Peptides against a protein of PDB entry 6J07. Designs and how they scored, part 28

Target 1, 107 residues: chain A of PDB entry 6J07
Amino acid sequence: GQRGWFCGSVSQDLRQFWVAEGGTISDPRAADFLFSCDASHPDTLRIYQSLDYIEDNATVFHAYYLSAVANAKIKNSVALGHFILPPACLQKEIRRKIGSFIWEQDQ

## One batch from the design tools (peptide; aimed at target 1 A31 I54 G81)

Design b2_p23_2_s2 (made by RFdiffusion4, then SolubleMPNN; from b2_p23_2, 14 letters changed)
Fold by OpenDDE base, seed 4:
Structure b2_p23_2_s2 (fold): chain B 107 residues (1-107), chain A 23 residues (1-23)
Amino acid sequence: as target 1 above (107 residues)
Amino acid sequence: SYRTPPLDEESRAFTLALRKEYL
């Protein structure tokens, strides 16, 4: 299915877009997709601390993905993998090696 | 296994590369 969880950092507009596209909203344990706009938000931190995440059973994505999809001429031209939101402790090193995140480039 | 559904080819490749390096 297409069940999504949203951190409190995600705008209502993006949540509404998700639902409009056929998605449902669920708690993080039941969700297929986890969306956040802030790796330091308490909601997201709880995900990073969860067994599901530690055991590599979950991935957090930046919710800007949904905005990119909404604005894309071709939906599949937006790669979800480009929107992986890693814990804050890893972001600096990632930026150093592979450059700024897409959501940072557009904002 | 991941609870996130399978990604498209580009997304999967990027995800795997990122995880290999940092996650």
Scores: peptide ipSAE 0.030, ipTM 0.631, DockQ to the pose 0.423
OpenDDE base, seeds 1, 2, 3, 5: peptide ipSAE 0.024, 0.029, 0.023, 0.026; ipTM 0.548, 0.619, 0.549, 0.600; seeds 1, 5 fail the geometry check

Design b2_p23_2_s3 (made by RFdiffusion4, then SolubleMPNN; from b2_p23_2, 13 letters changed)
Fold by OpenDDE base, seed 5:
Structure b2_p23_2_s3 (fold): chain B 107 residues (1-107), chain A 23 residues (1-23)
Amino acid sequence: as target 1 above (107 residues)
Amino acid sequence: SYRRPALSDEAAAFEREIRRKYL
């Protein structure tokens, strides 16, 4: 299914796009996808601090993925894996070894 | 626990890989 949870940092426009594409909005435990635009937002931090996340039962994605899907010229060309949103401490190390995240390049 | 549809399997695996490397 397409049940999504949204951090308060995600715009209403992106939430509406999700629903327009057939998605529903739910609490984190019921959600298939977790979306955020801010790893430091209290809503997102609660996810990172949860046992589900620590035990690898949760994945947070940057909501910019939805914008990329909406604007894609070729359908199914947007790779969800490039929009993983890890905690800030991990982001620093990833930037050092791999490079900047897509959402940082396009905003 | 959080559910993971087939479309997110690759992304979930990628995040787990990141955690193992950087945590």
Scores: peptide ipSAE 0.157, ipTM 0.688, DockQ to the pose 0.483
OpenDDE base, seeds 1, 2, 3, 4: peptide ipSAE 0.122, 0.080, 0.059, 0.072; ipTM 0.652, 0.621, 0.610, 0.615; seed 1 fails the geometry check

Design b2_p23_2_s4 (made by RFdiffusion4, then SolubleMPNN; from b2_p23_2, 12 letters changed)
Fold by OpenDDE base, seed 4:
Structure b2_p23_2_s4 (fold): chain B 107 residues (1-107), chain A 23 residues (1-23)
Amino acid sequence: as target 1 above (107 residues)
Amino acid sequence: SYKRPELSEEAEKFEKEIREKYL
């Protein structure tokens, strides 16, 4: 699907890029993709607290993915899974296990 | 309900690791 939800932490530029690439913007429940730039943002927290997320039916991705796609010479070289945005309380441990997140490396 | 996106092989492995170990 092409439906995306965006946390308030995501810039309008990235939202516009999504639409320019053929995506549409919807509420979280209708969205195919959930984008955020801040795991601690209230919008994102509501996702993490939702039954869909708790039941492993949802994944939040860092919106920097869209920036990476926009800048990539090889589109398929950008793996969406590398942009999974876990809850803030888990990030430190995850970072220890898999290293710094891509969006942190590029900052 | 939310829809889980289809991921590439590499992305799926990462997602699986994250979900299984941390979420």
Scores: peptide ipSAE 0.075, ipTM 0.700, DockQ to the pose 0.554
OpenDDE base, seeds 1, 2, 3, 5: peptide ipSAE 0.047, 0.054, 0.033, 0.029; ipTM 0.619, 0.668, 0.637, 0.603; seeds 3, 5 fail the geometry check

Design b2_p23_3 (made by RFdiffusion4)
Pose (drawn by RFdiffusion4):
Structure b2_p23_3 (pose): chain A 107 residues (1-107), chain P 23 residues (1-23)
Amino acid sequence: as target 1 above (107 residues)
Amino acid sequence: HYTQVPLSDEDTELVKEYREEYL
């Protein structure tokens, strides 16, 4: 049983794959998986500003997780943690902090 | 209400960090 919803800014291909394969597939408002290909001004904001996100009861994953699984053998591997989709207001700093050299570590 | 899915320890800490920074 894997319920999941997709923001408006998600390729139909990815939705089709979700429908085709996985646990028992359903796509309600709340659901168990929260997928998006965007974090700027799409329906996804409704997750980031929910009490569930604040209380650690919601994590948004990039919908390309489904693309990675579709190009994997079946469902194995492809850990979720690689597809954590943080709020866009954070992404600029997240990339810099990760990409910076050890002699920089600006903060 | 939304549902949190299981993650590894590292990923859980990372999600918390990002969330604290955002809040």

Design b2_p23_3_s1 (made by RFdiffusion4, then SolubleMPNN; from b2_p23_3, 9 letters changed)
Fold by OpenDDE base, seed 4:
Structure b2_p23_3_s1 (fold): chain B 107 residues (1-107), chain A 23 residues (1-23)
Amino acid sequence: as target 1 above (107 residues)
Amino acid sequence: SFRAVPLSEEDKELVRELREKYL
């Protein structure tokens, strides 16, 4: 399904786009997708501290993914994996291995 | 739909390994 949870750091516009595309908004436990724009936001930190996340049953994505989808000529060309938003403590190492995050390049 | 391109196994493994290392 397309049940999404949104950190308070995500704009209302992106939330509205999600709904317009057929998504619904739910609490983190019921959500299929977790979106955030800030790994340090308290809402997102609570996700990282949850058992679901620790046990690798959850992934947080940067909400910029939704913007990329909205603007993409080919929707399937936007890889969700490129928008994984890891905890702040992991980001430097990930940048070292795979390069700067897409949302950082466009901001 | 927002599941046009799901997470690759490579991406999943990378995140998992990093979680184990730093969390």
Scores: peptide ipSAE 0.054, ipTM 0.631, DockQ to the pose 0.256
OpenDDE base, seeds 1, 2, 3, 5: peptide ipSAE 0.045, 0.033, 0.041, 0.051; ipTM 0.623, 0.609, 0.632, 0.632

Design b2_p23_3_s2 (made by RFdiffusion4, then SolubleMPNN; from b2_p23_3, 7 letters changed)
Fold by OpenDDE base, seed 3:
Order: C-alpha cells, then sequence, then structure tokens
Structure b2_p23_3_s2 (fold): chain B 107 residues (1-107), chain A 23 residues (1-23)
C-alpha cells in the first residue's frame, strides 16, 4: 500500500501531492512511509523514541522527497534512500560520511 | 511502523550502523 504519516512540519501542499498521487494519510503505526521536514519536531521525536524505530523497523524520510518527485524530469528517477531523515544527533556524522543532505542543498 | 520500501542496502546499513553508534 501507499499509506503515509506526516509530521506537523510538512506543508499541506506536499500532503495534497501525496494524496493526488494515490497515497492515503494515516497514523504512524499504520503508515508505510513516515515523512517529516524537521527532525527536532515533537511529532518526529515521538517516532524516533518509538520501539519500532529503536529496533530498526522504521525509517523517517524528509518530505522534500515528494517535492523532488513532483519536479522530476524522469518519473521514478528520485531515490527515496537519499531522503532518509535521521535523528539530529546522527546528522553531523552522516554529513561527514555522505555529504550534505539533498534538502539542505536545494532549500 | 515498519518501512517496507526497497531502500538500497547501503543506505539501510549506514543508518543502522550510525544508530547503533550514537543512539
Amino acid sequence: as target 1 above (107 residues)
Amino acid sequence: SYTAVPLSEEDRELVRELREKYL
């Protein structure tokens, strides 16, 4: 399925795009995809603190992925894995490993 | 919730390794 949860930090425009592309919006426990624009937002922090996330069963993605998909020249050319949004405490090390996040480059 | 998307193994391993290191 294409069930998505959205942090309060995500704009309504991106949520509407998700629905327009055939997605549905659900609570995080039922969602297949978790989207956020702010790793420090309380909604997102609750995900990071959840047992599912701690046990490596959940992944949060930056909602900028949806914007990238909407603007992509070639459909299905956007790699979801490049939009993994880790907890703030991990971001410095990840930037050292893989470089700046895509959403930081284009904002 | 469980993320059932076909992420690259490289990305999954990186995040998992970093989680284990810093969380």
Scores: peptide ipSAE 0.033, ipTM 0.610, DockQ to the pose 0.495
OpenDDE base, seeds 1, 2, 4, 5: peptide ipSAE 0.029, 0.032, 0.032, 0.027; ipTM 0.598, 0.605, 0.608, 0.596; seed 1 fails the geometry check

Design b2_p23_3_s3 (made by RFdiffusion4, then SolubleMPNN; from b2_p23_3, 10 letters changed)
Fold by OpenDDE base, seed 4:
Structure b2_p23_3_s3 (fold): chain B 107 residues (1-107), chain A 23 residues (1-23)
Amino acid sequence: as target 1 above (107 residues)
Amino acid sequence: SYKAVPLSEEDKKLVQELRRKYL
């Protein structure tokens, strides 16, 4: 089973969807997936500030991924990699180079 | 430590590209 951690910025609905799809919820250290809706939330910042994150041992994903999966006709068509949530300090540059994030387009 | 994300090869590539450019 896949274990997910959720930032406090993530709605209960998305958490419930995760569980309904067979996932479990765990602390960040035990989680397979880290979900957030706010790169500036203290919960998420703790991830970004960790040595593991700096050493590329962690990736934070925008929880909107779960909404996209829920709404997709073909679930495999939703690429988790498109929902990488980078630190806020990098987002402007990323938008400049590759465009707005998917969750910003749909929300 | 945090666990490595069990991503597909496509997703791994996307992650790697993003990290290469910005992280």
Scores: peptide ipSAE 0.238, ipTM 0.782, DockQ to the pose 0.448
OpenDDE base, seeds 1, 2, 3, 5: peptide ipSAE 0.213, 0.232, 0.230, 0.225; ipTM 0.760, 0.772, 0.785, 0.778; seed 3 fails the geometry check

Design b2_p23_3_s4 (made by RFdiffusion4, then SolubleMPNN; from b2_p23_3, 10 letters changed)
Fold by OpenDDE base, seed 3:
Structure b2_p23_3_s4 (fold): chain B 107 residues (1-107), chain A 23 residues (1-23)
Amino acid sequence: as target 1 above (107 residues)
Amino acid sequence: SYKRVPLSEEDRKLVRELRKKYL
């Protein structure tokens, strides 16, 4: 299974889905995947400030990815890369250049 | 220990460029 860390901003339902799909929950240092629903949450900010993140060895994903997977007819059709959650200071310019984030769109 | 995340090279490049510019 895959190891995931979850920001406090992520609902218990999504955490439970992760576990139900065979995932485990771990601390950020041990995790393979970092999930958050809020780039400004203190838990997520600590990730952005970590040496691993600064050195480009970590990526934070929006936990809505798990919802998309749960609702997808074909699970592997959901592209993880579209759910990268950047620091809040970058989000405005990203929206300007490439459009709204997928978790902000109606599905 | 972080395992390599299954991101495309394009997405990885975008993240690196954004970090380089703003972080």
Scores: peptide ipSAE 0.061, ipTM 0.665, DockQ to the pose 0.457
OpenDDE base, seeds 1, 2, 4, 5: peptide ipSAE 0.030, 0.029, 0.050, 0.039; ipTM 0.615, 0.603, 0.661, 0.621

Design b2_p23_4 (made by RFdiffusion4)
Pose (drawn by RFdiffusion4):
Parts: C-alpha cells; sequence; structure tokens
Structure b2_p23_4 (pose): chain A 107 residues (1-107), chain P 23 residues (1-23)
C-alpha cells in the first residue's frame, strides 16, 4: 500500500510509472508519498507550509525518484534520501555548503 | 529560524535521512 500525490509540475511520465508499479497504488490528497519536480511556487508549497511539514510528518521527494527506479532493475536500491526536495529558498545555500571546499566552509 | 531549518535540511541530505509521510 503506497499512496502518493503529485504537484502540478510533475511529468505525466512519472505519474504513469507510479500508477503502473509499486505497492497498491493510489493518489489522494494526503497520501503516504509526496512527490514534486518543483519547490518554488507550485502546489508543493502547500506541503512546506503545512503543520505536518513543521512537525516532521511530511517530506517532499523529487519525483525523479520514480525515474531512477524506472531505470533501476525493478524497485531495489534507489534510496529515498537522495531525492529529498527541500524548499527552494534553501536550495541555493544547500548546494554551496555541500560543494564548498574544506578550506572554505563559509557560514 | 531560517538557519535552523537550513542546517536541519542539510544534515538530512548529507545523512540520507528520509521518511514517507506520517499520519
Amino acid sequence: as target 1 above (107 residues)
Amino acid sequence: SYEELLEKELERIQKLEAFPRRH
């Protein structure tokens, strides 16, 4: 049983794969998986500003997780943690902090 | 609040800490 919803800014291909394969597939408003290909001004904001996100009851994953699984053998490997999709207001700093050298570590 | 959220999300990404929605 894997319920999941997709923001408006998600390739139909990824939605089709979700429908085709996985646990028992359903796609309600709340659901169990929260997928998006965007975090700027799409329906996804409705997750980031929910009390569930604030209370650690919601994590948004990039929908390309489904693309990675589709190009894996079946469903094995492809750990979720690689596809955490944080709010866009954070992304600029997240990339810099990760990409910076050890002699920099600016903060 | 911004700095705390940034550090939290950064730590989660670096440690690959993830979970599906909780109810």

Design b2_p23_4_s1 (made by RFdiffusion4, then SolubleMPNN; from b2_p23_4, 9 letters changed)
Fold by OpenDDE base, seed 5:
Structure b2_p23_4_s1 (fold): chain B 107 residues (1-107), chain A 23 residues (1-23)
Amino acid sequence: as target 1 above (107 residues)
Amino acid sequence: SYKEELEKWLEKILNKEAHPARH
C-alpha cells in the first residue's frame, strides 16, 4: 500500500485524490510519501527538523505532483523528482541553478 | 556543508526516477 502524510497546507481535494487512487493517509513516521504545499508551514518544518529527515531517510514532495498526475495527458509522464520540496533556506539558490519549481510555473 | 547539501538537493531534483519518502 501507499501510505501518505499530508501537511495542513495541502487541499482536501488532493488528499481525496490520493485516497481515490488507492493511497492511505498516515502519520509522517509511517508514511511512504510526504506531501506539502508550503516549506514554511509548521507541519512541514517539523518534518525537516526530524531525525529521519536530517539523516536523509525522508523526502518531502510538493503535493502539486498529485494534481499534475490527475491532469496528465500521458500516463506516468509526471516525474516525481521534479516535485521534491526542499527547505526554504535552499530554494533561492536552487532556483538560481535550475530555474523556478514546477509548481510555481503551473499553478 | 551548505554547498554539499545544495548539490545533494540538485541531484535529487534532477533525478526523474520516482522514489518513496523513506530510503
Scores: peptide ipSAE 0.309, ipTM 0.778, DockQ to the pose 0.540
OpenDDE base, seeds 1, 2, 3, 4: peptide ipSAE 0.303, 0.283, 0.292, 0.324; ipTM 0.776, 0.770, 0.772, 0.785; seed 4 fails the geometry check

Design b2_p23_4_s2 (made by RFdiffusion4, then SolubleMPNN; from b2_p23_4, 10 letters changed)
Fold by OpenDDE base, seed 4:
Structure b2_p23_4_s2 (fold): chain B 107 residues (1-107), chain A 23 residues (1-23)
Amino acid sequence: as target 1 above (107 residues)
Amino acid sequence: DYKELLEKYLNKILNKEAHPARH
């Protein structure tokens, strides 16, 4: 199955969508997917500080990915990589180079 | 190194593949 961890910043609706699509919710260590809506949230910061993340064995994704999947006409058109949520300290420079993040464009 | 870290994420984001959350 697909195990997901959710930061406290993620809405209950998105969590429910995950479960409705066959996912389960687990702790970060057991999760296959890590979702957050706030790189500065304490939950997310703990992920960034974990060895798995530091060693580049884990990636945090913005939970808006799930919303995009739910709304997509072509489900395969939603690229998970576009929803990578980098640490806050990197976001400004990333925006300078590639523009606003997808989840920010729809706000 | 900040620059290397930045480029790491840029490459990940610009890669349109479905990046696994864990590997």
Scores: peptide ipSAE 0.456, ipTM 0.836, DockQ to the pose 0.527
OpenDDE base, seeds 1, 2, 3, 5: peptide ipSAE 0.433, 0.451, 0.425, 0.431; ipTM 0.821, 0.833, 0.811, 0.814; seed 5 fails the geometry check

Design b2_p23_4_s3 (made by RFdiffusion4, then SolubleMPNN; from b2_p23_4, 9 letters changed)
Fold by OpenDDE base, seed 4:
Structure b2_p23_4_s3 (fold): chain B 107 residues (1-107), chain A 23 residues (1-23)
Amino acid sequence: as target 1 above (107 residues)
Amino acid sequence: KYEELLEKYLNKILNKEAHPARH
């Protein structure tokens, strides 16, 4: 499905884009996609603490993905996996290994 | 455990893997 949950850190513009592209907005328990712009936001932290996430049944994505899709010449070229938003405690080490996150490069 | 968790995320990112909350 295309049900999305949005952390409070995500702008209304990105939420509107999601809806304009055919998505719906739901609570995190019903959502197919979880979007956030801040791994340290309380909303996102609650996701990381959820059973679905702990059991690796859910992934949080940086909402900048939606911006990338909107601006991409070839929309299918935007890999959702590049926008995985890991817990804050992992980010520094991830950056050390693979470089800055894509949303950090463009912002 | 930390390293294992780290590797999990690295693999997800590098392999462009995405796991929606629901199918």
Scores: peptide ipSAE 0.448, ipTM 0.821, DockQ to the pose 0.603
OpenDDE base, seeds 1, 2, 3, 5: peptide ipSAE 0.450, 0.447, 0.448, 0.452; ipTM 0.821, 0.819, 0.816, 0.817; seeds 1, 3, 5 fail the geometry check

Design b2_p23_4_s4 (made by RFdiffusion4, then SolubleMPNN; from b2_p23_4, 9 letters changed)
Fold by OpenDDE base, seed 5:
Structure b2_p23_4_s4 (fold): chain B 107 residues (1-107), chain A 23 residues (1-23)
Amino acid sequence: as target 1 above (107 residues)
Amino acid sequence: DYEELLNKYLEKILNKEAHPARH
């Protein structure tokens, strides 16, 4: 399915794009995709603390992925894996290893 | 531990193929 949950940090435009592309909006427990623009937002923090996430049954993605898809010249040119949004405590070290996140580069 | 968790995320990101939750 294509059920998505959106943190309050995500704009309405991106939510609307999701729906326009055939997605639906659901609560995080039922969602197939979890989108956020802020790892420190309370909504996102609740996800990180959830059993599903702790047991590695859920992944949070930066919602900028949707913007990248919308603006992509080639449909399959945007890799979802590059938009994984890790907890804030891991981001600094991740940047040291692989560089700044894509959403930080394009915005 | 922290290092293991860090490497887990690095691998997920570098693989470019993240799976949706509950799919």
Scores: peptide ipSAE 0.490, ipTM 0.839, DockQ to the pose 0.588
OpenDDE base, seeds 1, 2, 3, 4: peptide ipSAE 0.489, 0.484, 0.481, 0.481; ipTM 0.837, 0.834, 0.830, 0.831; seed 2 fails the geometry check

Design b2_p23_5 (made by RFdiffusion4)
Pose (drawn by RFdiffusion4):
Structure b2_p23_5 (pose): chain A 107 residues (1-107), chain P 23 residues (1-23)
Amino acid sequence: as target 1 above (107 residues)
Amino acid sequence: FHSVTPDEAKDYVTELREQYLEL
């Protein structure tokens, strides 16, 4: 049983794959998986500003997770953690902090 | 809303969320 919802800014291909394969597939408002291909001004904001996100009961994963699984053998591998989709206001700093050299570490 | 978060990524997700809530 895997319930999941997609923001408006998600390729229909990815939705189709979700429907086609996985646990028992359903796509309600709350669901168990929260997928998006955007974090700027789409329906995804409704997750980031929910009490569930604040209370650690919601994590938004990039919908390309489904693309990675579709290009994997079946469902194995492809860890979720690689597809954590943080709020866009954080992404600029997340990339810099990760990409910076050890002699920089600016903060 | 509800989601599944792996044990390996929980600390990281918490850190990111704390950084977002500080803004």

Design b2_p23_5_s1 (made by RFdiffusion4, then SolubleMPNN; from b2_p23_5, 10 letters changed)
Fold by OpenDDE base, seed 4:
Formats: C-alpha cells, structure tokens, sequence
Structure b2_p23_5_s1 (fold): chain B 107 residues (1-107), chain A 23 residues (1-23)
C-alpha cells in the first residue's frame, strides 16, 4: 500500500501532493511511510519513543523527500534512503560521518 | 508501522540509534 502518516510539522501542500500521487493518509501504526519535517516536533517524538520504532519496525522520513520527488527530472532519481530523519540526538554524529542532510543543504 | 527502505540503507542510522538510544 501507499499509506502515509504526517507529523504536524509537514505542510498541507506536501500532504496534498502525497494524496495527488495516489497516497492515503493514516494513523502512524497503519502507515507504510512516516513523514516529518521536525525531529523535535512532539508528533515525531512520539514515533521515536514508540516500541515499533525502538524495535526497528518503523522509519521516519523527512517530508522534503516529497518535494524532491515533485521536482525530479529523472525517474527514480530521488532515493528515499537519503531522507531518513533520525532522532535529534543522533543527527550530529550522522552529519559527521556522512555529511549534512539533503534537506539542510537546500535550506 | 512499516518501512520499505532496504536494510542496508538504514544500517548507519540503526547503529547510531542503538548506541545513543538512551540519550
């Protein structure tokens, strides 16, 4: 399926794009994709604190992925894996190892 | 919750999550 959950930090425009592309919006537990624009938003923090996430059964993606997809000029040129949004406490170390996040580069 | 991202793509995040989960 193509069920997505959206943190309150995600704009309505990106949500609408998701739906326009055939996605549906659902509760986090039912969602195939979890989108957020803020790792520190309470909605996203609840995900990070959940058993499913701790047990590695969930992944949060930065919603900027949807913007990148919308603007992509080459099919499959946008790698979802580049948009994994880790908890805030991990981000500094990740930046040290692999560089700044894509959504930060475009800000 | 579900994810379609390949395991190898999450490996670094998982490693760090395990290391810093208590933070």
Amino acid sequence: as target 1 above (107 residues)
Amino acid sequence: YSSVIPEESKELVRELREKYLAL
Scores: peptide ipSAE 0.111, ipTM 0.648, DockQ to the pose 0.520
OpenDDE base, seeds 1, 2, 3, 5: peptide ipSAE 0.058, 0.063, 0.042, 0.047; ipTM 0.581, 0.602, 0.568, 0.614; seeds 1, 2, 5 fail the geometry check

Design b2_p23_5_s2 (made by RFdiffusion4, then SolubleMPNN; from b2_p23_5, 11 letters changed)
Fold by OpenDDE base, seed 4:
Parts: structure tokens; sequence; C-alpha cells
Structure b2_p23_5_s2 (fold): chain B 107 residues (1-107), chain A 23 residues (1-23)
């Protein structure tokens, strides 16, 4: 599906891009994709604390993915899997294992 | 980071989540 939920940390521009590309915006329970720019934002924290997330039925992605897609030259050339946004408490170990996140590299 | 496939990345996150977020 193309239903997305957006944390308040995500800019209106990225939300508009999502819609322009055919996506719809929904509540997190109905969403196929959850986007955030801040793992510590209250909206995102509520996702991490939800049963859906705890039971591994939900994934939060960094909304920078949408920016990358918008700037991509080739359709589907941006791998969504590289934009998984884990809880803040896990990020240090993840960086240790796989390196800095893509959105951090471009900052 | 780019040397890791999206699938491997997802699995790593899942494993770490299980390690730290499991009851």
Amino acid sequence: as target 1 above (107 residues)
Amino acid sequence: YSSVTPEESKELVREIRKKYLSL
C-alpha cells in the first residue's frame, strides 16, 4: 500500500511530496509506512512504545528517504531499507555495527 | 553503511531490537 504516517518532525514539503507521488496520509495504525525525522519526537516515541512496533509489525523510516527519492535520477534506486530509523537507545550500537546513518552523513 | 544491503540492515535492526526491547 501507499498509506503513510508522518511524525510532526517531518516537514510539510516531504509530506506533500509523498502525496504528489501517489501516497496518502493516515494514522499510524493504518499506515503502510511510518516516517519520522526525530526518534526522540513524542510522536515517534509513541510508535516505538506501541504493541505493533514491539511485536515487530511496524517499522519507522527516516523521512530523509523521501528527499532522496525526490532527488534520485533513477526510479526505485533508493533503498528504503537504509532509512530505518531505530529508537534512540539503539542507534549507538547500530552505528557501531553498520556505520553512520545516511541522513547523518549528509548533514 | 552503504556496504550493507537493505535486507541485512533490516535484519540487524530487528536483532538489536530483540536484544534490547524484548520483554
Scores: peptide ipSAE 0.208, ipTM 0.733, DockQ to the pose 0.170
OpenDDE base, seeds 1, 2, 3, 5: peptide ipSAE 0.098, 0.204, 0.105, 0.198; ipTM 0.618, 0.730, 0.656, 0.732

Design b2_p23_5_s3 (made by RFdiffusion4, then SolubleMPNN; from b2_p23_5, 12 letters changed)
Fold by OpenDDE base, seed 2:
Structure b2_p23_5_s3 (fold): chain B 107 residues (1-107), chain A 23 residues (1-23)
Amino acid sequence: as target 1 above (107 residues)
Amino acid sequence: YSSVIPEESRELVRELRKRYLSL
């Protein structure tokens, strides 16, 4: 199974898609995937401040991944790794090194 | 599920965490 946690910044449509695809929704401690649309949202900030995240045992993904999967002909063609959502304080340097984030390009 | 994340991306984030984030 696939257990997901969702920041309050994620739309209900994307949450519903997750469930429709066989996913379940859980608290962040039990989740396999952590989704957010806003690195500065209080829900997401609590993840970034957690020991699990600081110790590199958690990853937050931008929920736009789910939208990309929903629109893709082949779901495997959407690389989850392109949707890693880093803390806001790191994003500027990351953009300098690897370019703009996918979710920013499609806006 | 870490295997679905490209190593390059994971490593970059990890290194940046070490540099800019602390307990």
Scores: peptide ipSAE 0.251, ipTM 0.749, DockQ to the pose 0.291
OpenDDE base, seeds 1, 3, 4, 5: peptide ipSAE 0.090, 0.153, 0.080, 0.068; ipTM 0.591, 0.668, 0.617, 0.631

Design b2_p23_5_s4 (made by RFdiffusion4, then SolubleMPNN; from b2_p23_5, 9 letters changed)
Fold by OpenDDE base, seed 4:
Structure b2_p23_5_s4 (fold): chain B 107 residues (1-107), chain A 23 residues (1-23)
Amino acid sequence: as target 1 above (107 residues)
Amino acid sequence: FSSVIPEESKEFVRELREKYLKL
């Protein structure tokens, strides 16, 4: 199955969509996918501070991915990697080099 | 934690990690 953890910044609707698509919700350590809508949320910050994340064994994704999947005509066209949510301190530099994040473009 | 990255996103993830996320 697909186990997901959700930051408190993620709406209940997106969580419900995850479950409706066959996912389960778990704590971060057991999760296959980590979702957040706010890199500065305390829940997400704890992920960034974890050894697993620092050692590149974890990735946080913006939960807007789920919305994109829900709305996509071709679901496979939504690349999860485009929704990587990096720590806030890195986002400005990323925007400078590769442009705005997808979730920002759709807002 | 588990790091599950779909194949279609593999190169993008690699690029981000190499250029930005390891700073």
Scores: peptide ipSAE 0.029, ipTM 0.580, DockQ to the pose 0.472
OpenDDE base, seeds 1, 2, 3, 5: peptide ipSAE 0.027, 0.028, 0.028, 0.030; ipTM 0.568, 0.573, 0.575, 0.576; seeds 3, 5 fail the geometry check

Design b2_p23_6 (made by RFdiffusion4)
Pose (drawn by RFdiffusion4):
Structure b2_p23_6 (pose): chain A 107 residues (1-107), chain P 23 residues (1-23)
Amino acid sequence: as target 1 above (107 residues)
Amino acid sequence: NRQADELLSDEDKELVREYREEY
């Protein structure tokens, strides 16, 4: 049983794959998986500013997770953690912090 | 908790908490 919802800014291809394969597929408002291809001003904000996100009961994953699984053997591998989609206001700093050299580490 | 959150590793959960605190 894997319930999941998609923000408006998600390729229909990815939604179709979700419908086609996985646990028992359903797509309600709350659901068990929260997918999006955006974190700026889409329906996704409604997750980031929910009490569930604040209380660690919601993590938004980039919908390309489904693209990675579709291009994997079946469902194996493809760890979720690689597709954590943080709020866009954080992304600029997240990339810099990760990409910086050890002699920089600016903060 | 949502099933997706239960599937995360401990390292990933720590990372998610850090991002959430920063936000």

Design b2_p23_6_s1 (made by RFdiffusion4, then SolubleMPNN; from b2_p23_6, 9 letters changed)
Fold by OpenDDE base, seed 5:
Structure b2_p23_6_s1 (fold): chain B 107 residues (1-107), chain A 23 residues (1-23)
Amino acid sequence: as target 1 above (107 residues)
Amino acid sequence: MKLANKLLSEEDKKLVRELREKY
């Protein structure tokens, strides 16, 4: 299934798109996908501090992934891994290794 | 493990593991 959790930083439009595509919205424990637009948002910080995240059972993704999927010309062409949203304290190192995040290029 | 994690490439999984070690 496609159960998703959404940080308060995610727009209602993206949430509605998720549901329109057959997804459901759940709490972080039950969710298969965790979406956020702000690594510093209190909702997201609670995820990073959870046992599921610490034990490598969960990953946070930037919700811009959903926008990319909605606008993709080729089905299944959007790489989920490009939208991994790490804690803010680790993002500088990631940018150094792989370049700026996709969601930063579009703002 | 959540479904989303299973959709990642091996390279992505390596990145995630390295990030968790530094966090």
Scores: peptide ipSAE 0.542, ipTM 0.902, DockQ to the pose 0.611
OpenDDE base, seeds 1, 2, 3, 4: peptide ipSAE 0.538, 0.538, 0.539, 0.542; ipTM 0.900, 0.900, 0.900, 0.902

Design b2_p23_6_s2 (made by RFdiffusion4, then SolubleMPNN; from b2_p23_6, 11 letters changed)
Fold by OpenDDE base, seed 1:
Structure b2_p23_6_s2 (fold): chain B 107 residues (1-107), chain A 23 residues (1-23)
Amino acid sequence: as target 1 above (107 residues)
Amino acid sequence: KKKAIEMLSEEDKKLWRELRKKY
């Protein structure tokens, strides 16, 4: 199973889905996946400020990925790369280059 | 420990790397 860390901004439902799909929940250092719904949440900010993240050894994904997977008929049809959650300071630049984030479009 | 970024396409990896340089 894959290990995931969840920011406090992520709902319990999405956490439960992760576990139901065979995932486990761990601290951010042990996690393979880091999920958040808010780049400005203190939990997520601590990730961005960590040495692992600064040294490009960590990636934060928007937890909406799990919702997309849950709603998809084909599990591998959802591209994880579309759900990278960068620090707030980079989001404006990203929107300029590739458009609005998926989690913003579906809200 | 397998990094989640390894699951990304090459295109996404390149994009992310370029964006990270601006951080």
Scores: peptide ipSAE 0.198, ipTM 0.769, DockQ to the pose 0.523
OpenDDE base, seeds 2, 3, 4, 5: peptide ipSAE 0.195, 0.196, 0.195, 0.193; ipTM 0.767, 0.767, 0.766, 0.763

